Peptides against a protein of PDB entry 3ZN8. Designs and how they scored, part 20

Target 1, 125 residues: chain A of PDB entry 3ZN8
Amino acid sequence: LEEYDKIQKKMEDVMEGKGKLTLRDVYAQIIALRKMGPLSKVLQHIPGLGIMLPTPSEDQLKIGEEKIRRWLAALNSMTYKELENPNIIDKSRMRRIAEGSGLEVEEVRELLEWYNNMNRLLKMV

## One batch from the design tools (peptide; made by RFdiffusion4, then SolubleMPNN)

Design b1_p11_6_s3 (from b1_p11_6, 5 letters changed)
Fold by OpenDDE base, seed 3:
Structure b1_p11_6_s3 (fold): chain B 125 residues (1-125), chain A 11 residues (1-11)
Amino acid sequence: as target 1 above (125 residues)
Amino acid sequence: SLFRLIAEHLL
């Protein structure tokens, strides 16, 4: 609960233009989620999700759990400087992260693109 | 919420 509240407050600060969402914040959020249990149990705790998203199938939940696991492997292969400043991740760093995590370079690129899109959206709210 | 955006992107 305390880790979740810190992340929410930081997201509110970023929405107000006070600060930047980092991959460390993303990491902390994913870890906080995993402490709540399986993805199915986590989704039940998200207000309004059950109204806007169809109940995910068991196969969709398995795909989501695997994607989270893969992204955690990438995040665990990043340096603290990369987690705080993802914009420093060049092609060489991205390849190192992919090799260290057992991922394709494209999967690391997808995570970074998702982060960039997320950080843009938070600044528009 | 970040949770919703993660879920919407992963599912």
Scores: peptide ipSAE 0.093, ipTM 0.659, DockQ to the pose 0.417
Fold by OpenDDE base, seed 5:
Order: structure tokens, then sequence, then C-alpha cells
Structure b1_p11_6_s3 (fold): chain B 125 residues (1-125), chain A 11 residues (1-11)
């Protein structure tokens, strides 16, 4: 609960333009969610999500859990400096992260693109 | 919320 409240406050600061969302913040949030149980239970605790998303099939939940596991492997292969400032991740760093995580470079690119899109959306709200 | 945006992208 305390970790969740810290993450929530960080999101509020970012939404107000007082802070930056980092991959460290993303990592902390994914870990906090996973401590709550399987993805199916976590999704039920997200306000408004159960109204806006169709109830995911068991296969969609398994795909989502595998994707989260892969992204955690990538995040665990990043340096502290990369987690705090993902824009320093060049092609060489991206390849190292992929090799260290057992992922394709394209999957690491997808995570970084998602993060960049998230930061754009948070600046528009 | 960030949670919703994560879920909307991963699912």
Amino acid sequence: as target 1 above (125 residues)
Amino acid sequence: SLFRLIAEHLL
C-alpha cells in the first residue's frame, strides 16, 4: 500500500508537470501490481477499466502476463541511469539490453516506444 | 491512470 501511494503521488506530480515519468517508476508500478496477485485480479482493482475493456479471455491474460514478464526482464537488464533517463538508450544500449534479457531488439524498442507514447499522453492531460 | 494506460497497451 505504501509503495502504491508513492507511485500514485509520482503520477500526480507528472500530470501536473512537476515531475517526469521514468522507467524506474514503471518498474516499481509493475512490481507493486504483481504483488497484488495474478493479472486477472489486478485488472479488477483498476477503477473504470472493467467498464471500458471487455473482460479479457484466459488466453489474453496469459499473453499479458508473458508480456509483463518480458518487459520486467528488459527493465532488470537496464542500468540505473537508463531507467531514470531512457532517452540515453541508443542502438548499442538497446542491443545490450536485449541480449541481457533474452529478448529481441524489437521487443526492447517496443517498450521504449510505449514509454515515449505514455510520456506524450501524460503531457497532453 | 498509468495503470489503465499500461493495461490498454498490454491487453
Scores: peptide ipSAE 0.090, ipTM 0.641, DockQ to the pose 0.470
Fold by OpenDDE base, seed 1:
Structure b1_p11_6_s3 (fold): chain B 125 residues (1-125), chain A 11 residues (1-11)
Amino acid sequence: as target 1 above (125 residues)
Amino acid sequence: SLFRLIAEHLL
């Protein structure tokens, strides 16, 4: 609960323009989610999500959990400088991260694109 | 919430 409140406060600070969302913040959130249990249980704890999303199939939940695991492997292969400033991740860094995590370069690119899209959305709210 | 955004993008 305390880790969740810190993450929410960080999100509010970013939405208010008082901070930036980093991949370190993403990592902390993924870890907090995993501490709550399987993705299915996490989704049940998000107010209003059960009203707006069809209940994911068991297969969709497994795919989502595997994707989260892969993204954690990528994040664990990043340097502190990369986590704090993901924009420094060039093709060489991205390849190193992929090799170090046992992922395809495209999976690392997908994580970075997701992060960029999330930062754009947070700046529009 | 970021959790919602994660869910909306991963699912």
Scores: peptide ipSAE 0.091, ipTM 0.650, DockQ to the pose 0.441
Fold by OpenDDE base, seed 4:
Structure b1_p11_6_s3 (fold): chain B 125 residues (1-125), chain A 11 residues (1-11)
Amino acid sequence: as target 1 above (125 residues)
Amino acid sequence: SLFRLIAEHLL
């Protein structure tokens, strides 16, 4: 709960333009989510999700959990500098991260694209 | 919540 509150406050600060979302924040958040239990339980704790999103199927939950696991492998293969400043991740770094995590370069690219999109959305709120 | 945005992009 305390880690969750710190992450939430940091997200509020980023939404207010007072902070920067990093991949370290993403990592901490994914870990906090996993501590709450299966993805199904996590989704139940998100207010208003059940109103806006259909309850995911068991297969969608499995796909989501696998994607989270793969992204954690990528994040674990990043340097502290990359986690704090994801914008330094070039093609060479992305390949190294992919090789170190056992992922395709495209999957690392997808994570970075997701992060960039998220960070844009948070700046628009 | 950011968790919602994460879930919306993961799923």
Scores: peptide ipSAE 0.095, ipTM 0.658, DockQ to the pose 0.492; fails the geometry check

Design b1_p11_6_s4 (from b1_p11_6, 7 letters changed)
Fold by OpenDDE base, seed 5:
Structure b1_p11_6_s4 (fold): chain B 125 residues (1-125), chain A 11 residues (1-11)
Amino acid sequence: as target 1 above (125 residues)
Amino acid sequence: SLFLLLAEHLR
C-alpha cells in the first residue's frame, strides 16, 4: 500500500505537469497492483471504475492479465536508460527487446504507442 | 489513474 501511494503521488505530479511519466513509473505501478491480487480484484478496488467503464467479462480480464504479463516481459528486457527515456528506443532496440522478451516486435511497438498516447493525454489534462 | 487508462486501452 505504501509503495502504491508513492506511485499514485508521482502520477498526480505528472498530471499537474510537475513530472514526467516514464516506463519505470508504469513498471512500478503494474508490479504494485499485481501484488494486491488478480486483476479482477484490483479493478474492483478502483473508485469510479464501475461508473466510467463497463464491467469487464471474465474473458476480458484474462486477456488483460495476459497482456500485462507480456508488457512486463518487455519492460524487464529494457535497460534502465530505456525505461527512463523511452524515446531513445529505435528499431534496433525494439527488436532486441522483442527477442529478449519472446514477443513480436509489434507487441513492443504497441506498448510504446500506448505510452506515447498516455503522455499526450496527460499533457491535455 | 494510470491503471484506469491501462484498463481502458486493454478493453
Scores: peptide ipSAE 0.125, ipTM 0.674, DockQ to the pose 0.441
Fold by OpenDDE base, seed 2:
Parts: C-alpha cells; sequence; structure tokens
Structure b1_p11_6_s4 (fold): chain B 125 residues (1-125), chain A 11 residues (1-11)
C-alpha cells in the first residue's frame, strides 16, 4: 500500500506537470499492482463501481498477466539510462532489449509506443 | 490511473 501510494503521488505530480513519468515508474507501479492484486478486483468491492466495471473473464486476466510479464522482461533488459530516459532507445537498443528479454523487437516497440502515448496523455491532463 | 490506461491498452 505504501509503495502504491508513493507511485500514485508521483503520477499525480506528473499529471500536474511537476514530474516526468519514466519506465522506472512504470516498472515500479506494475510490481506494486502485482503485489496488491488486480485493482479491478479491489474496485469491485466498492459498492456501485463493481456494476460499472466489466469483470474481465479469467482468460482475459491471464492474457493481460502474460503481456505484463513480457513487458517486465523487456524492462528488466533495459539500462538505468534507458529506464530514466526512454527517448534514447533507438533501433539498436530496441534490438538489444528484445534479444536480452527473449521478445520480438515489435513487442519492445509496442511497450515504448504505449509509454509515449501515456506520457502524452499525462501532459494533456 | 496508469493501471486503468494499461488495462485499456491490454484489451
Amino acid sequence: as target 1 above (125 residues)
Amino acid sequence: SLFLLLAEHLR
């Protein structure tokens, strides 16, 4: 809970333009969420929210968990400099990360695209 | 939240 609160506060600071979201922050949040279990299950215990949130099927949860595991492998194959500043990740770095994580280059690109989209959205809020 | 955006992207 405490780690999650620290990450949430950092996300709020980023949304307020007081900080920068990095892949290190993404990594930390994924790990914290995995420790707490799916937030969707927590939200389902809140009266009224469980009715509005479609319960993902068990199969969808498994697919999502596998995708997260693959992204964690990519993140674990990044250098500290890459995690702190993902914009330095060129084609050569993507290939190295893919090879080191046992992923396709396209999966690494997908993670980076997701991160870039996330950062863009946070700057718009 | 980052989680909600992640969950949306994973769908």
Scores: peptide ipSAE 0.119, ipTM 0.661, DockQ to the pose 0.424
Fold by OpenDDE base, seed 1:
Structure b1_p11_6_s4 (fold): chain B 125 residues (1-125), chain A 11 residues (1-11)
Amino acid sequence: as target 1 above (125 residues)
Amino acid sequence: SLFLLLAEHLR
């Protein structure tokens, strides 16, 4: 819980323009969430989320957990420079990360696209 | 939150 609170505070600082969200922050948050247990249990701890989101099926939760595991493999295959500045990840770096993580290049691209979309949303808030 | 965005993306 304390680690999660630190991550949330950092997210608030980013939303207030006091910082930037990096893939290192993404990694830290995913790890913190996994320590809390299955995604279903984590969702239950988020106030108001049970009201805003339909309860995912057990199969959807499993798919989500597997996807998160794959993203962690990709993140573990990145350099510190890439984690801090994901925009430097070109096609060559993306292929290296995919090969090092046992993923398809498209799965690495999906993670990066998600990160970019998240940063766009945070700037709009 | 980052987690909400993750959940929305995985849905």
Scores: peptide ipSAE 0.133, ipTM 0.683, DockQ to the pose 0.425
Fold by OpenDDE base, seed 3:
Structure b1_p11_6_s4 (fold): chain B 125 residues (1-125), chain A 11 residues (1-11)
Amino acid sequence: as target 1 above (125 residues)
Amino acid sequence: SLFLLLAEHLR
């Protein structure tokens, strides 16, 4: 809970233009959420999720949990500099991260694209 | 919520 609250505060600071969301922040939040229990349990406690998102099936939850686990492996294969400044991740770095995590390069690209989109959205809120 | 955005993308 404490780690989650720290990340939420940092996200608020980013929304106010006081900071930058990094992949390190993403990593820390994923770890914090995993400490709370299964993904299904965490989702049930997210305010507004039931209104904004249809309740996922058990199979969709399992797929989501596996994808989070895969992205966590990618994040664990990144250097601190890459986590702090994802924009430095070129094709060579993506390949290294993919090989180190047992992922396809496309999966690493998808994570980076998600991060970029999220960081843009946070600046608009 | 970061996790909400993550969950939406994972669909």
Scores: peptide ipSAE 0.129, ipTM 0.665, DockQ to the pose 0.416

Design b1_p11_7_s1 (from b1_p11_7, 7 letters changed)
Fold by OpenDDE base, seed 1:
Structure b1_p11_7_s1 (fold): chain B 125 residues (1-125), chain A 11 residues (1-11)
Amino acid sequence: as target 1 above (125 residues)
Amino acid sequence: ALLRLLSEFLR
C-alpha cells in the first residue's frame, strides 16, 4: 500500500508537470501491481474499470500476464541510466536488452513505444 | 492512472 501511494503521488506530480515518468517508475509500479496478484485481481481493484472496459477474457488476461512478465525481463536487463533516461536506448542498447532478457528486439521496442505514448498522454492531461 | 493506462495498452 505505501509503495502504491508513492507511485500514485509520483504520477500526480508527473501529470501536474512537476516530474518525469521514467522506466524506473514503470518498473516500481508493475512490481507493486504484481504484489496485488494476477492481472485479473489487479483489474478488479480499479474502481470504475469494470464499468468502462469489457471484462477481459481469460485468454486476454493470460496474454497480458505474459506481456508483463516479458516487460519485467526487459526492465531487469536495463542499466540504471537507461531506466532513468530511456531516450538513450539506441539500437545497440535495445539489442543488448533483448539478448539479455531472451526477447525479440521488437518486444523491447514495443515497451519503449508504450512508455513514450504514456509520457505523451500524461503531458496532455 | 498508470494502472488504467497499462490496462488500455495491454489490450
Scores: peptide ipSAE 0.147, ipTM 0.718, DockQ to the pose 0.470; fails the geometry check
Fold by OpenDDE base, seed 5:
Structure b1_p11_7_s1 (fold): chain B 125 residues (1-125), chain A 11 residues (1-11)
Amino acid sequence: as target 1 above (125 residues)
Amino acid sequence: ALLRLLSEFLR
């Protein structure tokens, strides 16, 4: 609970433009949420999500769990410098991360694209 | 908040 509250405060600071979201922050939050159990249980702990999003099917939950597992494998294969500054991840680093995680380079690229889209969204808020 | 954002982009 205390770790979760620290991550929430940091995310609030980032949303207020007082900080930068890193892949380390993403990793820390995924780990904190995984301590609550499977994605289905975690979604139940988000107030208002069930009002804004349709309840996912069992198949959608399974796909979501597998995607989280793959992204954690990629994040675990990154260096501290890459987690803090993902912009340094070139084609060579991306290939190394893919090989180390057992993923395709395209899946590592997808994670980085997601991160870039998140940072764009946070700058517009 | 991050899970909401994750869910929006994983959809």
Scores: peptide ipSAE 0.142, ipTM 0.714, DockQ to the pose 0.438
Fold by OpenDDE base, seed 3:
Order: sequence, then C-alpha cells, then structure tokens
Structure b1_p11_7_s1 (fold): chain B 125 residues (1-125), chain A 11 residues (1-11)
Amino acid sequence: as target 1 above (125 residues)
Amino acid sequence: ALLRLLSEFLR
C-alpha cells in the first residue's frame, strides 16, 4: 500500500537521523494496516514474526484489537499540532484527549510512552 | 518495523 511505503521511507529517514517519527505517521500506519483486515490477518503479513513471536491466542488478538481501537480514538481526538509534535501534550491536553476519546488518562499516557520508546529505538538502529 | 514493534507491544 502506498501509505505503508511512505511510512517505511520516513522510518528509514528517521533511522538515518534525517527526520522524526510523529503520531501522524503512527496514525497513517495503523489506518493502512486496518485496511488489510483484523489484527490476526495483519500479523500473518509480517515477515519473520512467526519466528520471533509465539502465535497469539484468540484472547490476545481480541485484546490487541481493542487496544488499537482505543489508541485510534485517542489519535482522532488529537489536534494536527499534537500529532506532528507530541511533546507539546501536557497534562491538560492529555486530559482533554482522554475525555474526548472516552479513555482513561493513563491509556493516553501509555500511547505517548509507547511513541517515545518507538522513536528512541528507531534512532538506535 | 513499526508494525512488528506494535505487535510486540500489544502482546
């Protein structure tokens, strides 16, 4: 998918220190993957995943699908400025995003922590 | 890469 290839190129640029992964990139990737179908079908298209990860149980797939839905709700409640520069998301913005998405503030914090960890890991490769 | 890391984190 064209959106997947754009995000892969951007991830390569970030790994080379030429850019920054944003939550907009994360959002676009999740949407592109959702077009492939449910999480179970998406995971089948990841090369080498079956060697590195045990096959998820049906319950793990349901939990993963629910978490993706929740994170999409959070991302849909963010402004463009927040998606492009997540570092501006303070406690007040995080509460607004949580309220607008029907999530706990802790779930929004978890998404931001995941993003920060991902962006650090991409710079180390 | 992102999809793989997402799948690992969602586990």
Scores: peptide ipSAE 0.148, ipTM 0.721, DockQ to the pose 0.415; fails the geometry check
Fold by OpenDDE base, seed 2:
Structure b1_p11_7_s1 (fold): chain B 125 residues (1-125), chain A 11 residues (1-11)
Amino acid sequence: as target 1 above (125 residues)
Amino acid sequence: ALLRLLSEFLR
């Protein structure tokens, strides 16, 4: 809980323009949430999600869990410098991360695109 | 916030 609260506070600071969200922060948050249980339990802790989103099917939850596992594999294959500054990840680094994680390059690209989109959204809030 | 955005992206 304390680790989760530290990560949440850091995310609030980023949303307030007081910080930068890194892939290290993403990784730490995913791990902290995984300690709370499967994606289904984690989603139950998000107030209003059940009002804004239809309840995910069991198959959608399985797909989401698999996606999280794949992204964790990619994150585990990144260097500290890449986690702290994902913008340095060029095509060569992306290929190395894919090979090291057993993923397609496209899946690593998708993670990076998601991260970039999230950082854009956090800067707009 | 991140969880919500993650959940929306995984949808």
Scores: peptide ipSAE 0.143, ipTM 0.719, DockQ to the pose 0.464

Design b1_p11_7_s2 (from b1_p11_7, 7 letters changed)
Fold by OpenDDE base, seed 2:
Structure b1_p11_7_s2 (fold): chain B 125 residues (1-125), chain A 11 residues (1-11)
Amino acid sequence: as target 1 above (125 residues)
Amino acid sequence: ALLQLILDFLR
């Protein structure tokens, strides 16, 4: 709970333009959520999510859990400098991360694209 | 917030 609250507060600070979201922050949040249990249990703890989003099917939850596992493998294969500043990740770094995580380069690219989209959204708030 | 955005992207 305390680690989760620290990450939530940091996310709020980023939403307020007081901080920068890094892949280290993403990693720490995913790990904190995973400590609460499977994605299905975590979703049950988010007020209003069941009202705004149709309850994911069991198959959608399994797909989501697998994607999170794959992204965690990629994040675990990143250097501290890459986690703190993902913009330094070039094609050579993406290939190294993919090879080190057992993923396709396209999956690493998808994670980075997601992160870039997230940072754009957070700057618009 | 971040988890909702992760989940929205995973859909």
Scores: peptide ipSAE 0.152, ipTM 0.713, DockQ to the pose 0.446
Fold by OpenDDE base, seed 1:
Structure b1_p11_7_s2 (fold): chain B 125 residues (1-125), chain A 11 residues (1-11)
Amino acid sequence: as target 1 above (125 residues)
Amino acid sequence: ALLQLILDFLR
């Protein structure tokens, strides 16, 4: 709970424009979520989500959990410099991360694109 | 809010 609250506060600071979201922050958030259990349990702990979003199918939850697992493998294969500054990840770094994580280069690219999109959205709030 | 955003993008 306390670690989760620290991550939430840091995420609030980022949403308020007081901080920069890094892949280290993404990693910490994913780890905190996994400590709560399966994605289904995590979704149940988010107030209002069950009202705003259709309950994901069991298959969608499995796909989401597998995607999270793959992204964690990629994040675990990154250097501290890459986690703090994902913009330094060029094609060579991306290939190394893919090889080290047992992923396709496209899966690493998808994670980076997701991160970039999230940072764009956080700057619009 | 950010957790919901993460989950929305994981879909």
Scores: peptide ipSAE 0.148, ipTM 0.710, DockQ to the pose 0.476
Fold by OpenDDE base, seed 5:
Structure b1_p11_7_s2 (fold): chain B 125 residues (1-125), chain A 11 residues (1-11)
Amino acid sequence: as target 1 above (125 residues)
Amino acid sequence: ALLQLILDFLR
C-alpha cells in the first residue's frame, strides 16, 4: 500500500506537469499492481473504471495479462539509464532489449511508442 | 490514472 501511494503521488505530480513520466515509473506501477493479483482483481479495485469501460471478457483479460508479462520482460532487460531516459534507446539498444527479453523488436518498439504517446497526452493536460 | 491509461492503450 505505501509503495502504491508513493507511485500514485508521483503520477499526480506528472499529471500536474511537475514531473516527467519515465519507464521506471511505469515499471514500479506495474509491479505494485501485480502484487494485488491478476489484472481482473486489479480492475475491480479501480473506482469508476467499471462504469467508464465495458467489463473485459475473459479472453481480453488473458491478452492483457500476456501483454503486461511481455512488457515487464522488456523493462527488466533495460538499463537504469534507459528506464530513466527512454529517448536514448536507439536501434542497437532496442535489438539488445528484444534479444534479452525473448521478444520481437516490434514489441519493444510498441512499448516505446506507447510511452511516447503517454508523454504527449500528459503534456496536453 | 496511469493504470487506466495503460489499460486504455492495451485495448
Scores: peptide ipSAE 0.144, ipTM 0.704, DockQ to the pose 0.456
Fold by OpenDDE base, seed 4:
Order: structure tokens, then C-alpha cells, then sequence
Structure b1_p11_7_s2 (fold): chain B 125 residues (1-125), chain A 11 residues (1-11)
């Protein structure tokens, strides 16, 4: 609960334009969520989520858990400079991160695309 | 909000 509240507060601060979302922030949030247990337990702690969206199936939760583990492997293979400023991640850096994490380059690209989409949404608030 | 966005992009 306490780690969840810290995540929410930091998200509110970012949504209010008080901060920039970095991949370091994403990493810290994923780690904090993992401390709460499986994705299914984490979802139960989000007020109103079960009202707005259909509860994921057990198979969807397993897929989501695997994708989170893969993204954590990618994040663990990034340098501090890359985590703080993901815009420096070129094709060569993406390949290095993929190789170091045992992922396909496409999976690293997907993480970066997600991050870029998040940062666009946060700048519109 | 963030976790929902994560989940939406995980789908």
C-alpha cells in the first residue's frame, strides 16, 4: 500500500507538470508494483479499475507478468544516462540493450515507444 | 492511471 501511494503521488506530480517521467521512474514503479505481488493483486489495489475495464483473464495476467519481466530485463541493461534521458537511445544502443537483456530489438523498441507515448500524454495535461 | 496505461500497452 505505501509503495503504491508513493507511485500514485509521483504520477500526480508528473501529470501536474512538476516532473519529467524518465525510464528510471518507470523502473522504480515496476519494482514497487512487483513488491505488492502478482499483477492480479496489484490490479485489486487500483480503485475503479474493475468498473472501467474488464478484469484481465488469468492468461492475460500471465502474459502481462512476462512482459513486465522482459521490460525489467531491458531496463536493467540500460545505462543511468539512458534511463534519465531515453532520447539518446539510438539503434546501436537498442541493439546493445536487447543483446544484454536476451530480448529482440523490437521488444526494446516497444518499451521506448510506450515511454514516448506516455510522455506525450503527460505533456498534454 | 499509470498501471492502467502499462496494461493497455501490454495488451
Amino acid sequence: as target 1 above (125 residues)
Amino acid sequence: ALLQLILDFLR
Scores: peptide ipSAE 0.161, ipTM 0.715, DockQ to the pose 0.383; fails the geometry check

Design b1_p11_7_s3 (from b1_p11_7, 7 letters changed)
Fold by OpenDDE base, seed 4:
Structure b1_p11_7_s3 (fold): chain B 125 residues (1-125), chain A 11 residues (1-11)
Amino acid sequence: as target 1 above (125 residues)
Amino acid sequence: ALLRLIAEHLR
């Protein structure tokens, strides 16, 4: 809970234009949330999510867990510099990360695209 | 927040 609260506060600070969301922050948040249990349990701990999102099907939860596992493999294959500044991840780095994680390059691209979209969203709020 | 956005992206 304390680690999660620190991450939430950092996300709030980033939403206020104070600081930058990094892939290190993403990693830390995923790990903190996974300590709470399966994605189904984690979703139950997010206030208001049950109001905004229909309860995911079991299949959606499985897909989500698999995606998280794959993204963690990618994140674990990144250098500290890449985690702190994902914008340096070019095609060569992306290929290395894919090879090191056993993922397709497209899956690493998807993670980076998701991160970029998240970081844009957080800056617009 | 992050998981919400993951869930939204996976839909």
Scores: peptide ipSAE 0.051, ipTM 0.616, DockQ to the pose 0.381
Fold by OpenDDE base, seed 3:
Parts: C-alpha cells; structure tokens; sequence
Structure b1_p11_7_s3 (fold): chain B 125 residues (1-125), chain A 11 residues (1-11)
C-alpha cells in the first residue's frame, strides 16, 4: 500500500509536469502489485476497471502474470541509469538486457515502447 | 492508472 501510494503521487506529479515517470517507478509498482497477490485480485481493486474492461478469462490472467514476470526480469537486468533514463537504452543495451533476462530483444523493445506510450499519455492528462 | 494501462496492454 505504501509503495502504491508513492507511485500514485509520482504519476500525479508527472501529470502536473512536475517530474518524469521512470522504469524505476514501474518496477516499484510491479513489486507492490505482486505483494497484493495474483493479478486477478489486483484488478478487482481498480475502480472502474470492471465497467471499462471485460473481466479477463483465467487464461488471460495467466498470460498477463507471465508477461509481468518477464518484464520484471528485464527490469532486474537494467542498470540504475537505464531505469532512471530509459532513453539511453540503445540496441546494444537492449541486447544485453535481453540476454541477462532470458528474453527476446523484441520483448525488451515492447517494454520500452509501453513505457514511452505511458509517459506520453500521462503528459496529455 | 498504471495498473489499468498494464492490464489494457496485456490484453
């Protein structure tokens, strides 16, 4: 709960133009979620999700949990500088992160693309 | 918000 509140505050600060959301913030959020239990339990605590998103099947939840676990492995293979400034992650760094995490380079690219899209959305609010 | 974006992207 405490780590979740820190991430929420950080997201609010970024939406107000008072900072940048980093992959460290993403990491902290994923860890906070895993402490809350299975993804199914976490999703049930998101207000309005049930009205905006169809309830995921058990198989979709398992796929989501596996993808989060894979992204966590990528994040664990990043340096502090990369977590703080993901824009420094070039092709060489992506390959190193992929090799260190047991992921495909494309999966690391997908994580970075997701992060970039999220930061764009937060700046538009 | 972050959780929702993760859930939407994982779908």
Amino acid sequence: as target 1 above (125 residues)
Amino acid sequence: ALLRLIAEHLR
Scores: peptide ipSAE 0.047, ipTM 0.613, DockQ to the pose 0.400
Fold by OpenDDE base, seed 1:
Structure b1_p11_7_s3 (fold): chain B 125 residues (1-125), chain A 11 residues (1-11)
Amino acid sequence: as target 1 above (125 residues)
Amino acid sequence: ALLRLIAEHLR
């Protein structure tokens, strides 16, 4: 998929220190994953992952898909400035995003924490 | 390297 090649190139640029991961990039990744089908199918297409990770139960996959859907709702409630520079998201912005997405503030915080952790990992690899 | 591998596998 042309969208996938763009995501790959962006991820390569970030790993080479030529760019930064943004929530816009996260959004694009989630959309690409959803176009591939259920998370179970995506995981099945990763050679060797099925050997390293226990096959998630059907219930764990459903929980994961619901979490991704909730994160998309949060991302859709963000401004372009917030998507490009997530570090500007303060407590007031988190509350607005939570209210606009029908989520708890903690779920928005969890998304931001996940993003921050991912961005740290990308800088180490 | 690892994320490139993940990217190559999601391709």
Scores: peptide ipSAE 0.023, ipTM 0.582, DockQ to the pose 0.120; fails the geometry check
Fold by OpenDDE base, seed 5:
Structure b1_p11_7_s3 (fold): chain B 125 residues (1-125), chain A 11 residues (1-11)
Amino acid sequence: as target 1 above (125 residues)
Amino acid sequence: ALLRLIAEHLR
């Protein structure tokens, strides 16, 4: 709970323009959430999500959990500098991360695109 | 917030 609260505070600081969301912050949040239990239980603990999102099917939850495991493998294959500043990840770094994680380069690209889209969204709020 | 964004992206 204390680690989760620190991550939430960091997200609030980013939303206020006082901080930058990094892939290290993403990693820490995924780990904290996984310690709370299965993804299905974690999604139920997010206020308003159960009202705004149709309850995912059991199959959708399994797909989501597998995607999170793959993204964690990619994050575990990144250097500290890459986690803190994902903008340095060029084609060569992306290929190394894919090879080190056993993922396709396209899956690493998808994670980076998601991160970039999240940062754009956080700047608009 | 992050899980919501992940769930929105996976849809």
Scores: peptide ipSAE 0.045, ipTM 0.612, DockQ to the pose 0.389

Design b1_p11_7_s4 (from b1_p11_7, 7 letters changed)
Fold by OpenDDE base, seed 2:
Structure b1_p11_7_s4 (fold): chain B 125 residues (1-125), chain A 11 residues (1-11)
Amino acid sequence: as target 1 above (125 residues)
Amino acid sequence: SLLELIANFLR
């Protein structure tokens, strides 16, 4: 709980423009959430999510868990410098990360695209 | 929020 609260506070600071969201922060959050249990249990603890999103089916939760697992594999294959500054990840780094994680380069690209989109959204809030 | 992160992650 304490680790989760620290990560949540850091995310709030980033949304307030007091910090930068990195892939290290993303990694830490995913790990903290996973320590609470499966995605289904985590989602149940999210106030208002049931209002904003229909309750995911069991199959959708399974797909989500698999995607999280794959992205964690990619994150685990990144260097500290890459996690702190994902913008340095070029095609060569993407290929290395993909090879190290057993993923396709496209999956690594999708993670980076998601991160970039998230970081843009957080700057707008 | 972390909620927004998760919501956008699941999209």
Scores: peptide ipSAE 0.082, ipTM 0.667, DockQ to the pose 0.431
Fold by OpenDDE base, seed 5:
Structure b1_p11_7_s4 (fold): chain B 125 residues (1-125), chain A 11 residues (1-11)
Amino acid sequence: as target 1 above (125 residues)
Amino acid sequence: SLLELIANFLR
């Protein structure tokens, strides 16, 4: 709970334009969520999600759980510098991360694109 | 929240 609160506070600072979201922050948040249990249980604890989104099917939850596992593998294959500043991740770094995580380069690219989109959205808030 | 954004993406 205390680690989760620290992550939430940092996310609030980012949303207020006082901070920057990094992949380290994303990693920490995913780990905190995983400690709460399976994705199905985690989603039930997200305020407002049940109002904004239809309840995922069991198959969608399995797909989401696998995606989280794959992204954790990618994040675990990154250096500290890459986690703190993902913008340094070039094609060579992406290939290394993919090889180290057992993922396709396209999956690593997907994670980075998601991160970039997330940062854009946070700047608009 | 970040969690909502993650959940929306994973869906």
Scores: peptide ipSAE 0.085, ipTM 0.661, DockQ to the pose 0.446
Fold by OpenDDE base, seed 4:
Formats: sequence, C-alpha cells, structure tokens
Structure b1_p11_7_s4 (fold): chain B 125 residues (1-125), chain A 11 residues (1-11)
Amino acid sequence: as target 1 above (125 residues)
Amino acid sequence: SLLELIANFLR
C-alpha cells in the first residue's frame, strides 16, 4: 500500500505537470498493481472506476492480463537508459527489445506509442 | 489518474 501510494502520488505530480512519466514509472506502477492481484481485483480497488468505465468482460480481462504480461516482458528487456528516456528507443533498440522479450517489433512499437500518448495526455492536463 | 493509465493501457 505504501509503495502504491508513492507511485500514485508521483503519477499525480506528473499529471499536474510537475514531472515526466518514464517507462520505469510505468513498470513500477504495473508491478504495484500486479501485487494487488489479477486485473479484476485491481479494478475493484480503483475508486470511481465503476462510474467511469463499464465492468470489463472476462475476455477483456484476459486480453488485458496478456497485454500486461507482454509489456512487462518488453520492459524487462529494456536498459535503464531506455526506461528513463524511452525517446532514445530507435528501430535497432526496438528490434533488440522485441528479440529479448520474445515479442514482435510491432508490439514494442505499440507499447512505445501508448507511452507517448500517455505522456501527451499528461501534458495536456 | 491511475484509472486513466489503466483505461489507456487496456485500450
């Protein structure tokens, strides 16, 4: 709980424009959430989720769990420098990460695209 | 929020 609260506070600071979201932050947050259990349990612990998002189907939860697993594999295959500054991840780095994680390059690209979209969103708030 | 992160993650 304490570690989760620290990550949440850091995320709030980033949302307030007081920081930059890194893939290390993403990784830490995913790990913290995973410690709470399956996505179904994690989602139950998020206040207001039931108001903002429909309850995911079992299939959606399964897809989400698989996506988390795949993204964790990608993140675990990144260097510290890449996690701290994902903008340095070029095609060569993406290929290495994909090979190291057993993913397609497109899946690594998807993670990076998601990260970039999140950072854009956080900067707009 | 964490919710937004998760929502976008699952998107």
Scores: peptide ipSAE 0.087, ipTM 0.668, DockQ to the pose 0.422
Fold by OpenDDE base, seed 1:
Structure b1_p11_7_s4 (fold): chain B 125 residues (1-125), chain A 11 residues (1-11)
Amino acid sequence: as target 1 above (125 residues)
Amino acid sequence: SLLELIANFLR
């Protein structure tokens, strides 16, 4: 809960233009979420989600849980410099991260693309 | 929230 509150505060600071979201923040948030239990239980704790999103199927929840696990493996294979400044991750770094995590390079790319999209959205609000 | 965005991405 304390870790979650820290991430929420940092997100608020980013939304106010006082900071930036990093992959370190993403990592901390994923860890905080996993402490709440399976993805299904996590989603139940998100205010307003039940009215905003259709209830995921059991299969979708399993896919999501596996994807989170894979992203954690990628994040665990990154250096501190990469976590703080993901924009330095070039093709060589992506291959290293993929090999170290047992993932395809495309899965690492997907994580980075998601992160970039998130940062763009946060700057627009 | 970031959680909502994660959920939307994983959907």
Scores: peptide ipSAE 0.084, ipTM 0.667, DockQ to the pose 0.468

